# Peptides against a protein of PDB entry 3C66, part 145

Target 1, 189 residues: chain A of PDB entry 3C66
Amino acid sequence: KSWANLFEKNDFFFRYKFYLEITAYTRGSDEQHLKWSGLVESKVRLLVMKLEVLAGIKIAHPFTKPFESSYCCPTEDDYEMIQDKYGSHKTETALNALKLVTDENKEEESIKDAPKAYLSTMYIGLDFNIENKKEKVDIHIPCTEFVNLCRSFNEDYGDHKVFNLALRFVKGYDLPDEVFDENEKRPSK

## One batch from the design tools (peptide; made by RFdiffusion4, then SolubleMPNN)

Design b2_p26_5_s3 (from b2_p26_5, 7 letters changed)
Fold by OpenDDE base, seed 2:
Structure b2_p26_5_s3 (fold): chain B 189 residues (1-189), chain A 26 residues (1-26)
Amino acid sequence: as target 1 above (189 residues)
Amino acid sequence: EDEVQENVIRANGKEILEDNGAWLIL
């Protein structure tokens, strides 16, 4: 199947055993988030290219669309909690303590004027060349380079109180619920 | 056992990704 067919959502989150999640976080304005997430998203292709050249990586396929979410985030501790808990099915239930901003509730006064954390998450499906050798695939280098690239693009992106970036290596069975349709069953272990 | 350590590479300010080496031990 051509690369183009890999971008159909239908089997992307079932196709790989492993995923790299790239989440851009912003505790600030929607405009700030749009700029930050847009930058991060624009660089994902460079990360993919760097991953693909690693000897232990057979395939690095980006999912083409970000997943967008936002939460009422009144405190810095809430923002840290979001960054800690988001991106894993095991921990994402902790986010239920926060008010998810939706199209239905965004105009409520308590939500409209509340501080928000915005999240944009990109996914890369990973297929490893598991040859018989315990080859350690170090994705740390390309991931670090990616983070540094994003953070160094503008001085404002150095403010960790506002802008954050996380790369999470996740197994397919531990992907967040957001990646699955309501009728889809989570991959088994 | 694929000990995929849950390697979250958090770009929190000071600590450069030095400590949380996302080592995929395949």
Scores: peptide ipSAE 0.039, ipTM 0.671, DockQ to the pose 0.547; fails the geometry check
Fold by OpenDDE base, seed 3:
Structure b2_p26_5_s3 (fold): chain B 189 residues (1-189), chain A 26 residues (1-26)
Amino acid sequence: as target 1 above (189 residues)
Amino acid sequence: EDEVQENVIRANGKEILEDNGAWLIL
């Protein structure tokens, strides 16, 4: 089975019980976001390699395409809210209070000139070798190393007012709606 | 202080199953 067949969207978000979400956030220009998200994306393979060698991880499989979204983000509090609420089906409804930027509305004067938060999210499917119910899989170390690697690449990426990076461990039934097509049913608990 | 909200993704197999998701914002 070619690598390409493993990346067909249709089965990826149903294949695993657990996912690691990697979201690059930018409150700034589209150009700033493209540079930041591109850097983060370029390092994901290093994170996968570090996850695969952990005891208790059987498979760490990256989804190849990022999910991209942008919101009108007039305040710092809105930006914090986006970072808190995004990436979980349980909490993503809070984002409905913000204006999602779409191809249909992007040319509206109120949206065109508004401050924006840009999001690029990558997914890693995780399969755990839970033979021993007592083994703690500590993914904190490789995740922290990954964030430090991304943040230390350029001094500008140390500005948390502009650039942020989140890694979220999520169950398949709690994945954001964006990963499913309109005709797809969310995995059950 | 960079509050790494250390939601320490210390997922033991049970905590991974029980936790509503751990996230690390850095």
Scores: peptide ipSAE 0.037, ipTM 0.645, DockQ to the pose 0.062
Fold by OpenDDE base, seed 4:
Structure b2_p26_5_s3 (fold): chain B 189 residues (1-189), chain A 26 residues (1-26)
Amino acid sequence: as target 1 above (189 residues)
Amino acid sequence: EDEVQENVIRANGKEILEDNGAWLIL
């Protein structure tokens, strides 16, 4: 079966119990975000390779497409909130306090000229070697290396007021609603 | 029960993931 069939959206978010979410955040211009997210996305394959060699990881499969969203983000506190609340079904409802930018509303004067936070999220499905119940899988090392790799690529990406990067470990039942189609039921516990 | 710690690795320069122990206790 070609790798392409393994990455169809329809089963990817149901296939694994665990996911690693990689979110690039930008509070700035769309152009800044495109450069930053594009860099992060280009490095995800390196992270996958580093995860796959960990003894406790059986499979690390990246989803091929990013999820993109943007919010009106007038304050630094709003930007911190986005970074805190995004990426979990349990917490994402807090983002309802912010205006989601859509194709329908992006030309509204109140939105067009507003400061924005842009998000691009990549997903890695993880399958663990559960048989070794005693093996602690520490993904901190490869994840930290990945963050450092992305942040060190350009000095501008060191500005945490503009550019951020988060890696979130999430259970399949706690994936954000954005990964499911309207007719799909999220995985149960 | 696989105590998967809900851990967010934030690239915020201060919380270097140094002290947050094993992500997955299988």
Scores: peptide ipSAE 0.037, ipTM 0.665, DockQ to the pose 0.502
Fold by OpenDDE base, seed 5:
Parts: C-alpha cells; structure tokens; sequence
Structure b2_p26_5_s3 (fold): chain B 189 residues (1-189), chain A 26 residues (1-26)
C-alpha cells in the first residue's frame, strides 16, 4: 500500500498510540507566521528521517497537512499560556479564555486590529519496537537538532517574543480535539 | 505500565530544550 493512502485523515489519529506534535507559534503578522511555519514544515521530513534511524523506533509517519489556528493574544502572558496549554486534551480547555479567530469573526473591529498568536501544528505518528523492554528511546537529540536548525535559519527567528517552536509527545487519547471530526470518538486509554 | 512522561520540548529562546525530556520508557 503506497504511503499516499496512509495519509488519509480517516485513520491516522487512531492508528498510533503515540504522536509527536510540532507547533510553530507566531505572535505577530500573518506574513511573519507564513514564513516561519513554512520553514518549520519544510524541515519536518529531516526530523522524520532522524527519528526513523533511532533504535526502538519502528516507524515515524508524518501527517501531511498542518492544523492551523489563531487567537487574540493581547499580552505576553497570554502567549505563554497558549504555548503551555495547547496540544493536549487535558489542558486545551484553558484556551477557552481566549478569543479564537475564525473566518466569521476576523473582520470584527475588536479582532481585526488586535495582537494575534498564530499556530501551525504538524503531527508524526510513532510506532515503537517493544521487543526490547529496557530500551529508552531518547528523542531529545533529533528534536533539539530540529529546533536549532529552524531557529538558526534566520536571525529574526531568535526572537522568542515573536517566534516559538515546540515539540510535544502525546498519547493518542490525549490528542487535541481539532484532530477529530465532530462524529469521531476519541481513542480510549 | 509504559510510563510515558508527557513532556513538552519547548524551545523558548534557550538553545537547550528545557529538561522536560519526552522519555519513552518502554
């Protein structure tokens, strides 16, 4: 079965027990975010290649489409809160304190001129070789190399007040609600 | 029980991924 058929949204978020979330954050303009997220997305394949060669990783499978969201983000504390709470079902309810920007509300005066945080999230499904019950798979090295690669590409991306990058390891039952359709039941523990 | 530590690797301007290592203890 071609890799292309595995990229169908329908079973990707049910197929793996574990996922790596890669989120590019921008507190600035949509143009700044497009450049930053586009760079991060262009490097995901390099991270996949580095994960696949680790002992204990059987497969690292990227989902090809980013998930995109934006929030009104008036303060630096709000931006820190977004970065802390986003990417886990356990914590994402805290984001309800912020105004989500939608196509329906983006032209409202209170939203149009407001500071915004933009998010683009890529997902990698992970399968592990369980046969070696004692092998700690350390993904820190390839993840750190990936972050450093993205941050070092342009000096502007060193400004953590504007540009951020996070990698989150999550279980399938703790994926954000955004990855499931309204009629889909979240995976059980 | 596979103790997967839920760790966010934040690269907030520190070259060092904060010590919250995503350790998969299989």
Amino acid sequence: as target 1 above (189 residues)
Amino acid sequence: EDEVQENVIRANGKEILEDNGAWLIL
Scores: peptide ipSAE 0.061, ipTM 0.687, DockQ to the pose 0.585; fails the geometry check

Design b2_p26_5_s4 (from b2_p26_5, 8 letters changed)
Fold by OpenDDE base, seed 3:
Structure b2_p26_5_s4 (fold): chain B 189 residues (1-189), chain A 26 residues (1-26)
Amino acid sequence: as target 1 above (189 residues)
Amino acid sequence: EEEVQENVIRANGKEILEDNGAWLTL
């Protein structure tokens, strides 16, 4: 089976019970976001390699295509809200208070000139070898090392007002709606 | 401050399974 067949969207978000979401946030220009998200994406393979060697992780499988979204983000509080609410089906409905930028509305004067938050999200499917329910899988170390690696790459990426990076551990039934097609049913609990 | 929500990242396999999401906000 070619690598390409492993990355067919259709089965990936149903294959695992657990996912690690990696979201690069940028409150700034599209150019700033492309540089930041591109850097983060380039390092995901290093995170996967570090996760695979952890006791209790059987498989760490990256989804190769990022999910991209952007919101009108007029305030710093809106940017904090995006970072708090994004990446979970339980909380993503709070983002409906913000204007999602779409191909249909991007040319509207109110949206064109508005401050924007850009999001690029990558997913890693996780399979755990939990023979012993007592084994602590510590994903903290590799995740912290990953973020430090991304943030330390350029001094500009230390500005939390512009650039942010979040890693979220999510259950398959709580994945954002963006990962499913209109005809796909969300995994049950 | 990097509020690594310690709970999920250092969770045992059970706590990882039970918790609804750890944010590593960095």
Scores: peptide ipSAE 0.033, ipTM 0.648, DockQ to the pose 0.061
Fold by OpenDDE base, seed 2:
Structure b2_p26_5_s4 (fold): chain B 189 residues (1-189), chain A 26 residues (1-26)
Amino acid sequence: as target 1 above (189 residues)
Amino acid sequence: EEEVQENVIRANGKEILEDNGAWLTL
């Protein structure tokens, strides 16, 4: 199937055993998040290119659309909790303690004026070259370079109280529920 | 067992080694 057919959501989250999730976090305005997440998204292609040249990576395929979510985030501890718990099926239930902002509730006074954490998450499906069993695939280098690239783009993005970036290596069975349609079954181990 | 070193990089300055993934915080 052509690369173009990989961008159909239908099997992307079932196709790979491993994913790299890239989450841009913003505790601030929607405008701040749009700038930050847009920057991060614009750099994902560079990360993919760096992953693809690693001898242990056979395939690095980006999912083309970010997943967007936002939570009422009244405290810094809530923001740390979001960053800790988001991006894994094992831990995402902890986010139920926070108010998810939806199109239905966003105009409620208690939500409208509340501090928010915005999340934009991008996914890269990873296929490893198993034949090179002796070479530990170290994705740390390209991921570190990616984070540094994003953070160094503007001085404002150095403020960890507002802007954060996480790269999570996730197994397909531990992907967040957001990546699956209501009728889809989570991949088994 | 393919030790895929689960390298997770968080950019919040704290290395959180989670049991099922190495978070690298930069």
Scores: peptide ipSAE 0.067, ipTM 0.684, DockQ to the pose 0.249; fails the geometry check
Fold by OpenDDE base, seed 4:
Structure b2_p26_5_s4 (fold): chain B 189 residues (1-189), chain A 26 residues (1-26)
Amino acid sequence: as target 1 above (189 residues)
Amino acid sequence: EEEVQENVIRANGKEILEDNGAWLTL
């Protein structure tokens, strides 16, 4: 089976019990976000390679396309809230307090000139070697190395008020709604 | 029960969550 068939959206978010979400955040311009997210996305393959060699990881498969969203983000507290609540079905409902920017509303005066937080999220499906129930897989090291790699690429990316990066370990049943089509039922526990 | 702790590795410069090793206890 070609690698291409492994990355069809409909199967990917049902195939694994566990996912690593990599979200690049930007509170700034769309141009700033494009540069930042593009950098992060370009490095995901290196993270995959580092995960694949860990004892207890059987498979680390990246989803090929980012999920992109943007919110009106008038305050630093709103930006912290986005970073706290995004990436989990349990917590994403808190984002309903913010105005999601859409193609339909982006030209509204209240949205057009508003400060925005941009998000680009990459997903890695993880399969673990369960046979060794006692093997603690520590993904902290490769994830920290990845963060440091992205942040050290340009000095501007050290500004946490503008640029952020989060890696979230999520169960398939707790994936954000954005990964599923309207007709798809999220995985059950 | 796989207590997969919800581990968010936030790249906020200071809090490398040192202690919250994303220990996947399978």
Scores: peptide ipSAE 0.082, ipTM 0.684, DockQ to the pose 0.522
Fold by OpenDDE base, seed 1:
Structure b2_p26_5_s4 (fold): chain B 189 residues (1-189), chain A 26 residues (1-26)
Amino acid sequence: as target 1 above (189 residues)
Amino acid sequence: EEEVQENVIRANGKEILEDNGAWLTL
C-alpha cells in the first residue's frame, strides 16, 4: 500500500502529538538547494527506520512531500535568523521581517538577483510508548547519525555558510502555519 | 509540566551536537 493513500495532508498534522521536522537550508542557488534537499529527502527513510526500532517509539511516520519556501537573504545574520526562527509557530513571525519569495514576486528585479535562502522541510509524526514514563527516548543518536550521513555525502555540504540541516522536535500545536490550510484550526495544547 | 525542551539538533559544521542534547524527557 503506497503511503500516499493513507494520509490526507490535513489528517497527518492533527494525528500526532509530536513531530520531528527535518529542514534542509541552502543560501545559494536553486540548483544547489535542489541537490542538497534531494539528498536529505532521500535519507529520511533511513532515519524513520532508526526511529521505529527505538523501544520508546511506537510509530514514526514520514509525511510524503517536503514543504518548500524561500526568502530573500541578503546577510549571514538573516540566514542565522531563518534557521533559528523557522519551524515553530511561536517564532516564525520573526520571518515576516524577510521577503518571502513567491511565484508572483520572483521576477521582480529586487528579488530575482537577490541572495536567497531556500528551505525544504520534511515531517515525521511520532507516537511514543507512554507505559515506561521513566525511559528517556533518546532520539539524539539517530538524528545525529542522520545529519552526519547527509553532511558527509559531499565535502561541499560541509560549508555551513551555504548548506545547513536542522532537526527540530515540535509539538503539534507548535507546528508552522505552512502545514495547515487557511481554513484549518491549529491543534490545541 | 514536563518541559519537552524544544530541542533543535543543528548540524552546524563538524561539531558533534554535544550541547543540545535533545533529551526528550517525556
Scores: peptide ipSAE 0.079, ipTM 0.678, DockQ to the pose 0.541; fails the geometry check

Design b2_p26_6_s1 (from b2_p26_6, 9 letters changed)
Fold by OpenDDE base, seed 1:
Structure b2_p26_6_s1 (fold): chain B 189 residues (1-189), chain A 26 residues (1-26)
Amino acid sequence: as target 1 above (189 residues)
Amino acid sequence: PKISGDKFVLDLYSDEELKLVATDIR
C-alpha cells in the first residue's frame, strides 16, 4: 500500500501527540527551491526508516504532501527570522511582519521582482514507547545523517545564504496553523 | 558536521522547543 493511501489529511495532524517538521528553505528562485525541496522531500522516507528502528520510537509516519509557502524576503535578517519563527504556533505570528506571496498578489510589481524565501515543510507523526516522564529519546544520529545526506548532494546546497534545512520537534497543540483547515480546532494540550 | 548530541535528545514532557537549523550543525 502506498503511503498516499494510508493517510488522510483529515486526521493526520490530530493522530499524534508529537511531530517532526522538516523544512527546506530557499532564498532565491522558484527553480532553485523546486530542486532543493524536491531533494529533501525525496529523502524523508530514509529518515523515517531510521527513526522507526530506534527503541524509543514506536511509530514514525510521514505526511505525504509538503506544505508550501513563500514570503518576500528583502534581507538576510528576514531570512533568519523566517527560519527561526516558522514551524510553531507560538512563534509563527512573527511571520506576519513579512509579505506572504499568494496567487492573488504574485503579479504585483512590488512582489514579482522582490527577493523571496520559499518554504516546503514535511511532517512526520511520532509515537513513542516511553512511559516514564524521565525517559528521553535520542534522535541525534538519524537527524544528522538526514541533514548531511541532503546537504552533501550538491555543493550549492552548502550556501546557507540561499539554501537551508531545519528540523523542528513540536507537539500537536503547537503545530503551525497551515496544517489545519479553517473549520478545524487545534488540538488541546 | 555533528549536531550537538544534546540538541536532539527529546524530552517528551518538556516544554522546551527543539529546533535544529542546518547551520547549527557543525
Scores: peptide ipSAE 0.316, ipTM 0.822, DockQ to the pose 0.515; fails the geometry check
Fold by OpenDDE base, seed 2:
Structure b2_p26_6_s1 (fold): chain B 189 residues (1-189), chain A 26 residues (1-26)
Amino acid sequence: as target 1 above (189 residues)
Amino acid sequence: PKISGDKFVLDLYSDEELKLVATDIR
């Protein structure tokens, strides 16, 4: 499928064996998150471009829409836990210990006034050039540049208590449940 | 700040999960 076709979900999360997840985290206000996540999202295309030129990467295709979620996050430890557990099917169940904020519950007093962690996640599907016989692909440079670019944009984004950014390399079978529709089966290993 | 060397060397055949958090950048 053409690049343009990847703007829609379609089979994006079934098409690749490997994905790079970029998650912007904010423990603060919705406004703070909007600015932070918006910045991160705006730079993802640059990351894609840098990934595409790597010899070991055949394809780097972004899913252009972010996945949004938020949790009640009363403690810093909870925030760290979110950052640790989110983004993998293997670990995401740990997030069930936290209250997911939904449109249905967001107006509840206990949730409305609670500290929140906001998450925006972008996905890049990766296809590797196996013909190059490289068992390993080093993507640290593009990733470092990307993180630095995002974090250096504003001094506030250096406050890890509020703002954070994570990149996770995930196999298709270990993608978070959020990327699949209710009627879709998770890819097998 | 730089991401520590081996953190994002993708081994396609490894079951090791690679997650980089910005706080890891030094």
Scores: peptide ipSAE 0.322, ipTM 0.825, DockQ to the pose 0.537; fails the geometry check
Fold by OpenDDE base, seed 3:
Structure b2_p26_6_s1 (fold): chain B 189 residues (1-189), chain A 26 residues (1-26)
Amino acid sequence: as target 1 above (189 residues)
Amino acid sequence: PKISGDKFVLDLYSDEELKLVATDIR
């Protein structure tokens, strides 16, 4: 498939068995999130490059469009819960306990002035050169370097009460609902 | 700050989830 096809959703979330999710979290203003998520997104291609050269990784393809969401997040515990539960179909239902901010409700008095947690998620499809089911792939170095690169860019990004970053390795059948259209069936296990 | 090798070793056929939050890096 052409490079241009990577800019379109197409069958990206059906093409790979494995995905790496990169999520930038911000509990603060939309302006803060824009800066933070923009930085993270700008560095994803560097992570891809580092992943591609690892033994056992055949392909690492980024989906170029971020997925964005925001929740009313009144407490720090809520923020931790979001960071724990977001990113997999198995756990994302826990987020139903929080109010999702939408275009329809954002002007409501109870939502407009409420503390928000903002999320921007980038996806990397992964294909592996695996000979057998016992083979493991160590990706800790590229991931560590990526996180350090993002967090060290500005001292403010060290404040975990406001800014955070997560990497999640997810199987295709366990991708969040957000990546599928209403008429699409998620991949089977 | 470094992530331990064991923490982010992918087992492709495991049902275990692998998630790293930046706060885990010290």
Scores: peptide ipSAE 0.318, ipTM 0.823, DockQ to the pose 0.529
Fold by OpenDDE base, seed 4:
Structure b2_p26_6_s1 (fold): chain B 189 residues (1-189), chain A 26 residues (1-26)
Amino acid sequence: as target 1 above (189 residues)
Amino acid sequence: PKISGDKFVLDLYSDEELKLVATDIR
């Protein structure tokens, strides 16, 4: 299979049992988010490279396109909630308490000028070398390096009230609904 | 800065969710 085929949506979210989600958060302008998320996205391949060389990781494949979403985010507590709940099917229902910004509603007076949290999420499919009952893989070093790399690029990105970055390890059956089409059934446990 | 503790030691058979936010890195 060509590399291009490996990164197409068609079966990517069914191919792996495990995924690493990288989400760039911005509570600010869309322009701020574009710059921040673009930076994060540009560094994901470096994270992949660092993951691939770990003994416990057999495969680390990035999905090529980010998932974009935005919410009305009137308070810092809401922003923290988004960062806590986003990225898992088990917890994402909490986000229903917030107004999702869509193309259909973005021009509404209550939404247009409201504070917003923007999210861009990249996914890495993971396959592990399960040798000798090694059920544990330590990925803290690559992840730390990645976060530091992103945050150190610009001093502004150190302001966690505006910019944040999260990594979530998720099983395929617990992927957010956003990764599946309406006709697709999420993987079973 | 390093990630605190074992927050990103993945247990493949655990149902525990592992999420790291940048603010957790020190």
Scores: peptide ipSAE 0.319, ipTM 0.823, DockQ to the pose 0.526; fails the geometry check

Design b2_p26_6_s2 (from b2_p26_6, 12 letters changed)
Fold by OpenDDE base, seed 2:
Parts: structure tokens; sequence; C-alpha cells
Structure b2_p26_6_s2 (fold): chain B 189 residues (1-189), chain A 26 residues (1-26)
């Protein structure tokens, strides 16, 4: 399939066995999140470029659009829980303990004025050069550089009570439900 | 910035998910 087809949701989350998830978290205002997530998103392309040149990586393809979600997040512990549980099908059900903000409920008084955690998640599909018989592929350096780049861009982004950034390496069968349409079946192991 | 979590050495045959989290300490 052409590169153009990879930017459509169509089969992106079925195409790869492995995915890198990049999630920008904000416990604050929507404006704060927009700036933070926008910065992170703008740097994803740089990460992709760094990944593509690694010998163990055959393909690193970003999904072009972020996935957006927000939760009522009354406590710091809730915020930590979100960061711990989000991004894997194995653990995402724990988020059901929190109120997901939706277009339908966002105007409810209990939700409208509540502290919120905002999430923007970017996905990179990964294909590896298995032929190189490398049992392991080290992507730590480019990932760390990416994180450092984002977090050091502005001093405000150093406040971990507000802004956080996580990377998760996940197999296709463990992707969050958000990436699949209601009619799509999750990839099997 | 403080980066915590797993080292992103990918074992393609492992069932372990890897996660790193970045937090800055002011």
Amino acid sequence: as target 1 above (189 residues)
Amino acid sequence: PEISGDKFVLDLFSDKELKMVAKNIK
C-alpha cells in the first residue's frame, strides 16, 4: 500500500504488529493542553525520522491524527492512575472508574467545572528487520531524546503536576479500544 | 527531565509492554 494509505485509519491499526504510543497528558485547561499536545505532536515527525534510520527498524509510520480524550480528574492520584492505565487494552478498563468527558456530558455542571485530564495520543506503527536476527531493537536513545526535547522546550512543561508525556510500546492486540471502530475486531495474538 | 520506566530495548518476542514517563522536577 502507498504511503498515502497509511495516513488513513483504514487498516493502520491492523497493519503492524507493534506500535509506539506517544501520549501527552495535561491536568489543567484546554488551552494548556492544546499548546502542550501541539508541541508534542509537532515533534513526532522528528522521532519518526530518528527511528527510521535505525538498522533494526524497517518501517516507522506515524498515524497522522491524534486521539483525543479527557477525564474528570479530581485528584493527583487519579492523574497518576490515568497515566498508568491508559494506552493498553490490558489496563484501560481501570479508567472506567473515572468520568469520561464527552460532547454529551461536557455541559453538565459536575463535569464542566471539574478538574480535567486531557490526553492526546499519537501512534507510530513499527515494522522490524527480523532478518537481521537481532532479538532486540534498541530505540531508547531516540525516544529519550524526543521526551527531553518536548519537556525542555518550555519551562512550563516541567511541571509534572500539569504536563506529562508517556511513551508506550504495545503490540497490536493490546492497542486501546479507541483505535478500533465499533465494527472492527481487535487483532488476535 | 526525569525519565522513569522501562528502557526501550524492544524484545519482539516478549509479551511485556514497555512504558516510559517523563516528569520534570522543579
Scores: peptide ipSAE 0.550, ipTM 0.896, DockQ to the pose 0.678
Fold by OpenDDE base, seed 4:
Structure b2_p26_6_s2 (fold): chain B 189 residues (1-189), chain A 26 residues (1-26)
Amino acid sequence: as target 1 above (189 residues)
Amino acid sequence: PEISGDKFVLDLFSDKELKMVAKNIK
């Protein structure tokens, strides 16, 4: 990664107090995930456009690249756990019970042929118009429309046993560890 | 699609995490 890319990444995850995480999940083949995540990623810009026009949102800024990970996922319960626990620093430690697939271990026999859950996560940094003392911003409709758009694009994506989509609203201090480099300190509360 | 989870009304001063998941498409 170029220094510029690292700087851009680091600045992004420290720039905002709030983030919207969009995670595409696939329990299936890498090819299935590539298609599904690619679709979701292609629609993120539409969500951004819907968010940025809301009166309570000052900025909705998408991060340019997805974060990709995969886990050995032998059961449906494991898949549900991944979907429940992923995306928050508070809960991500539960994922340590699963085998993370890495370039170093992907060729191991126990991993190579194992069922996998693939994850692609897009981040949107959010800045709010606090001046209006609006402590609450309703983004439910745009988010629902986004989910519906993605899930309804292809009938195959209706199979929740294979394809899932989650949105998570998190604070900067609760971002997953994956967004920070080893030497970076997590934002404080 | 049937969407489960929290209503995405963001409370900027709440520590409540919000999550939305689309599981079942009706």
Scores: peptide ipSAE 0.422, ipTM 0.858, DockQ to the pose 0.676
Fold by OpenDDE base, seed 5:
Structure b2_p26_6_s2 (fold): chain B 189 residues (1-189), chain A 26 residues (1-26)
Amino acid sequence: as target 1 above (189 residues)
Amino acid sequence: PEISGDKFVLDLFSDKELKMVAKNIK
């Protein structure tokens, strides 16, 4: 089966039981976010390579397209809330308290000039070599190295008030709603 | 940059969420 077919959205988010989410956050301008998210995206392949060589990982497959969203984010507390709640179906309903920026509303005066948080999320599908039901897979080092690589690239990216990066390990049944089409049924537990 | 959050030791049979956030530890 061609690797090309694995990059189709509809197949990717049903293929794996486990996913690693990588989210670049920016509370600032769209230009700042474009640079930051572009950098993070450019380094994902390095993380994949580091994951694939781990004995417990059979496959680490990146989805090629980032998911992008932005919210009106008037306070630092809102920005922390976004970072805490985003990336899991269990917690994402908390984001409903914020105004989602859309193409339809972006020109509204209350939204246009408001502080915004931008999000770009990349997904890695994971398959594991599980010989023992109690087996744990340690991916801490590769993930830490990846984060450090991104954050140390430019001194500006050290400003946690503006730029942040998160990794989340999620099961397929708990993926955010954004990865599914309206007519798609969420994977069961 | 200080990394906060969970140690990324994956328990494939746990329902516990794991999150790593790259925040400067204040």
Scores: peptide ipSAE 0.398, ipTM 0.844, DockQ to the pose 0.596; fails the geometry check
Fold by OpenDDE base, seed 3:
Structure b2_p26_6_s2 (fold): chain B 189 residues (1-189), chain A 26 residues (1-26)
Amino acid sequence: as target 1 above (189 residues)
Amino acid sequence: PEISGDKFVLDLFSDKELKMVAKNIK
């Protein structure tokens, strides 16, 4: 990692109490995932703009880099499980049942030829105008519009067996372990 | 596109996470 990359990560995952996670999933080739995730990533700024204008949102700050992972994904059920369990510290341990693809194991014969699910996750830190406002902030429309924008861009992205997109709203203390370094303690409740 | 999951009405004091998944039903 370049020195610049380390500096940019800084305290982003400690700065906000709330995060919106945007995950692009691909069960297919790395090339398919690159195209799909690249599209999703390119549209995140539009979502941020739509969130920022909402009265309940004070700040919507995107993290600049995606988090990337891949798993051996032999079945459609495994793919559904990944989509269900990924993105929350409470549930991510279920992913331990699958083989994580790493630089160390990617050349193993059992992994090299296995079907894979690729994940790219973008994070948006959220700060809310809590003072004198409703305890509830409706972000459904901007999020739905974002999803529709991504999924309707190309007909191929309509194939849910290959391409999927999920949004998750999580608290800082329940962020996935991937966002923290080994020496960092997860935010407390 | 069919979107399933939670309605993204954020309750800032709830411990409930919200998830939205986009699946196109062919």
Scores: peptide ipSAE 0.479, ipTM 0.877, DockQ to the pose 0.654; fails the geometry check

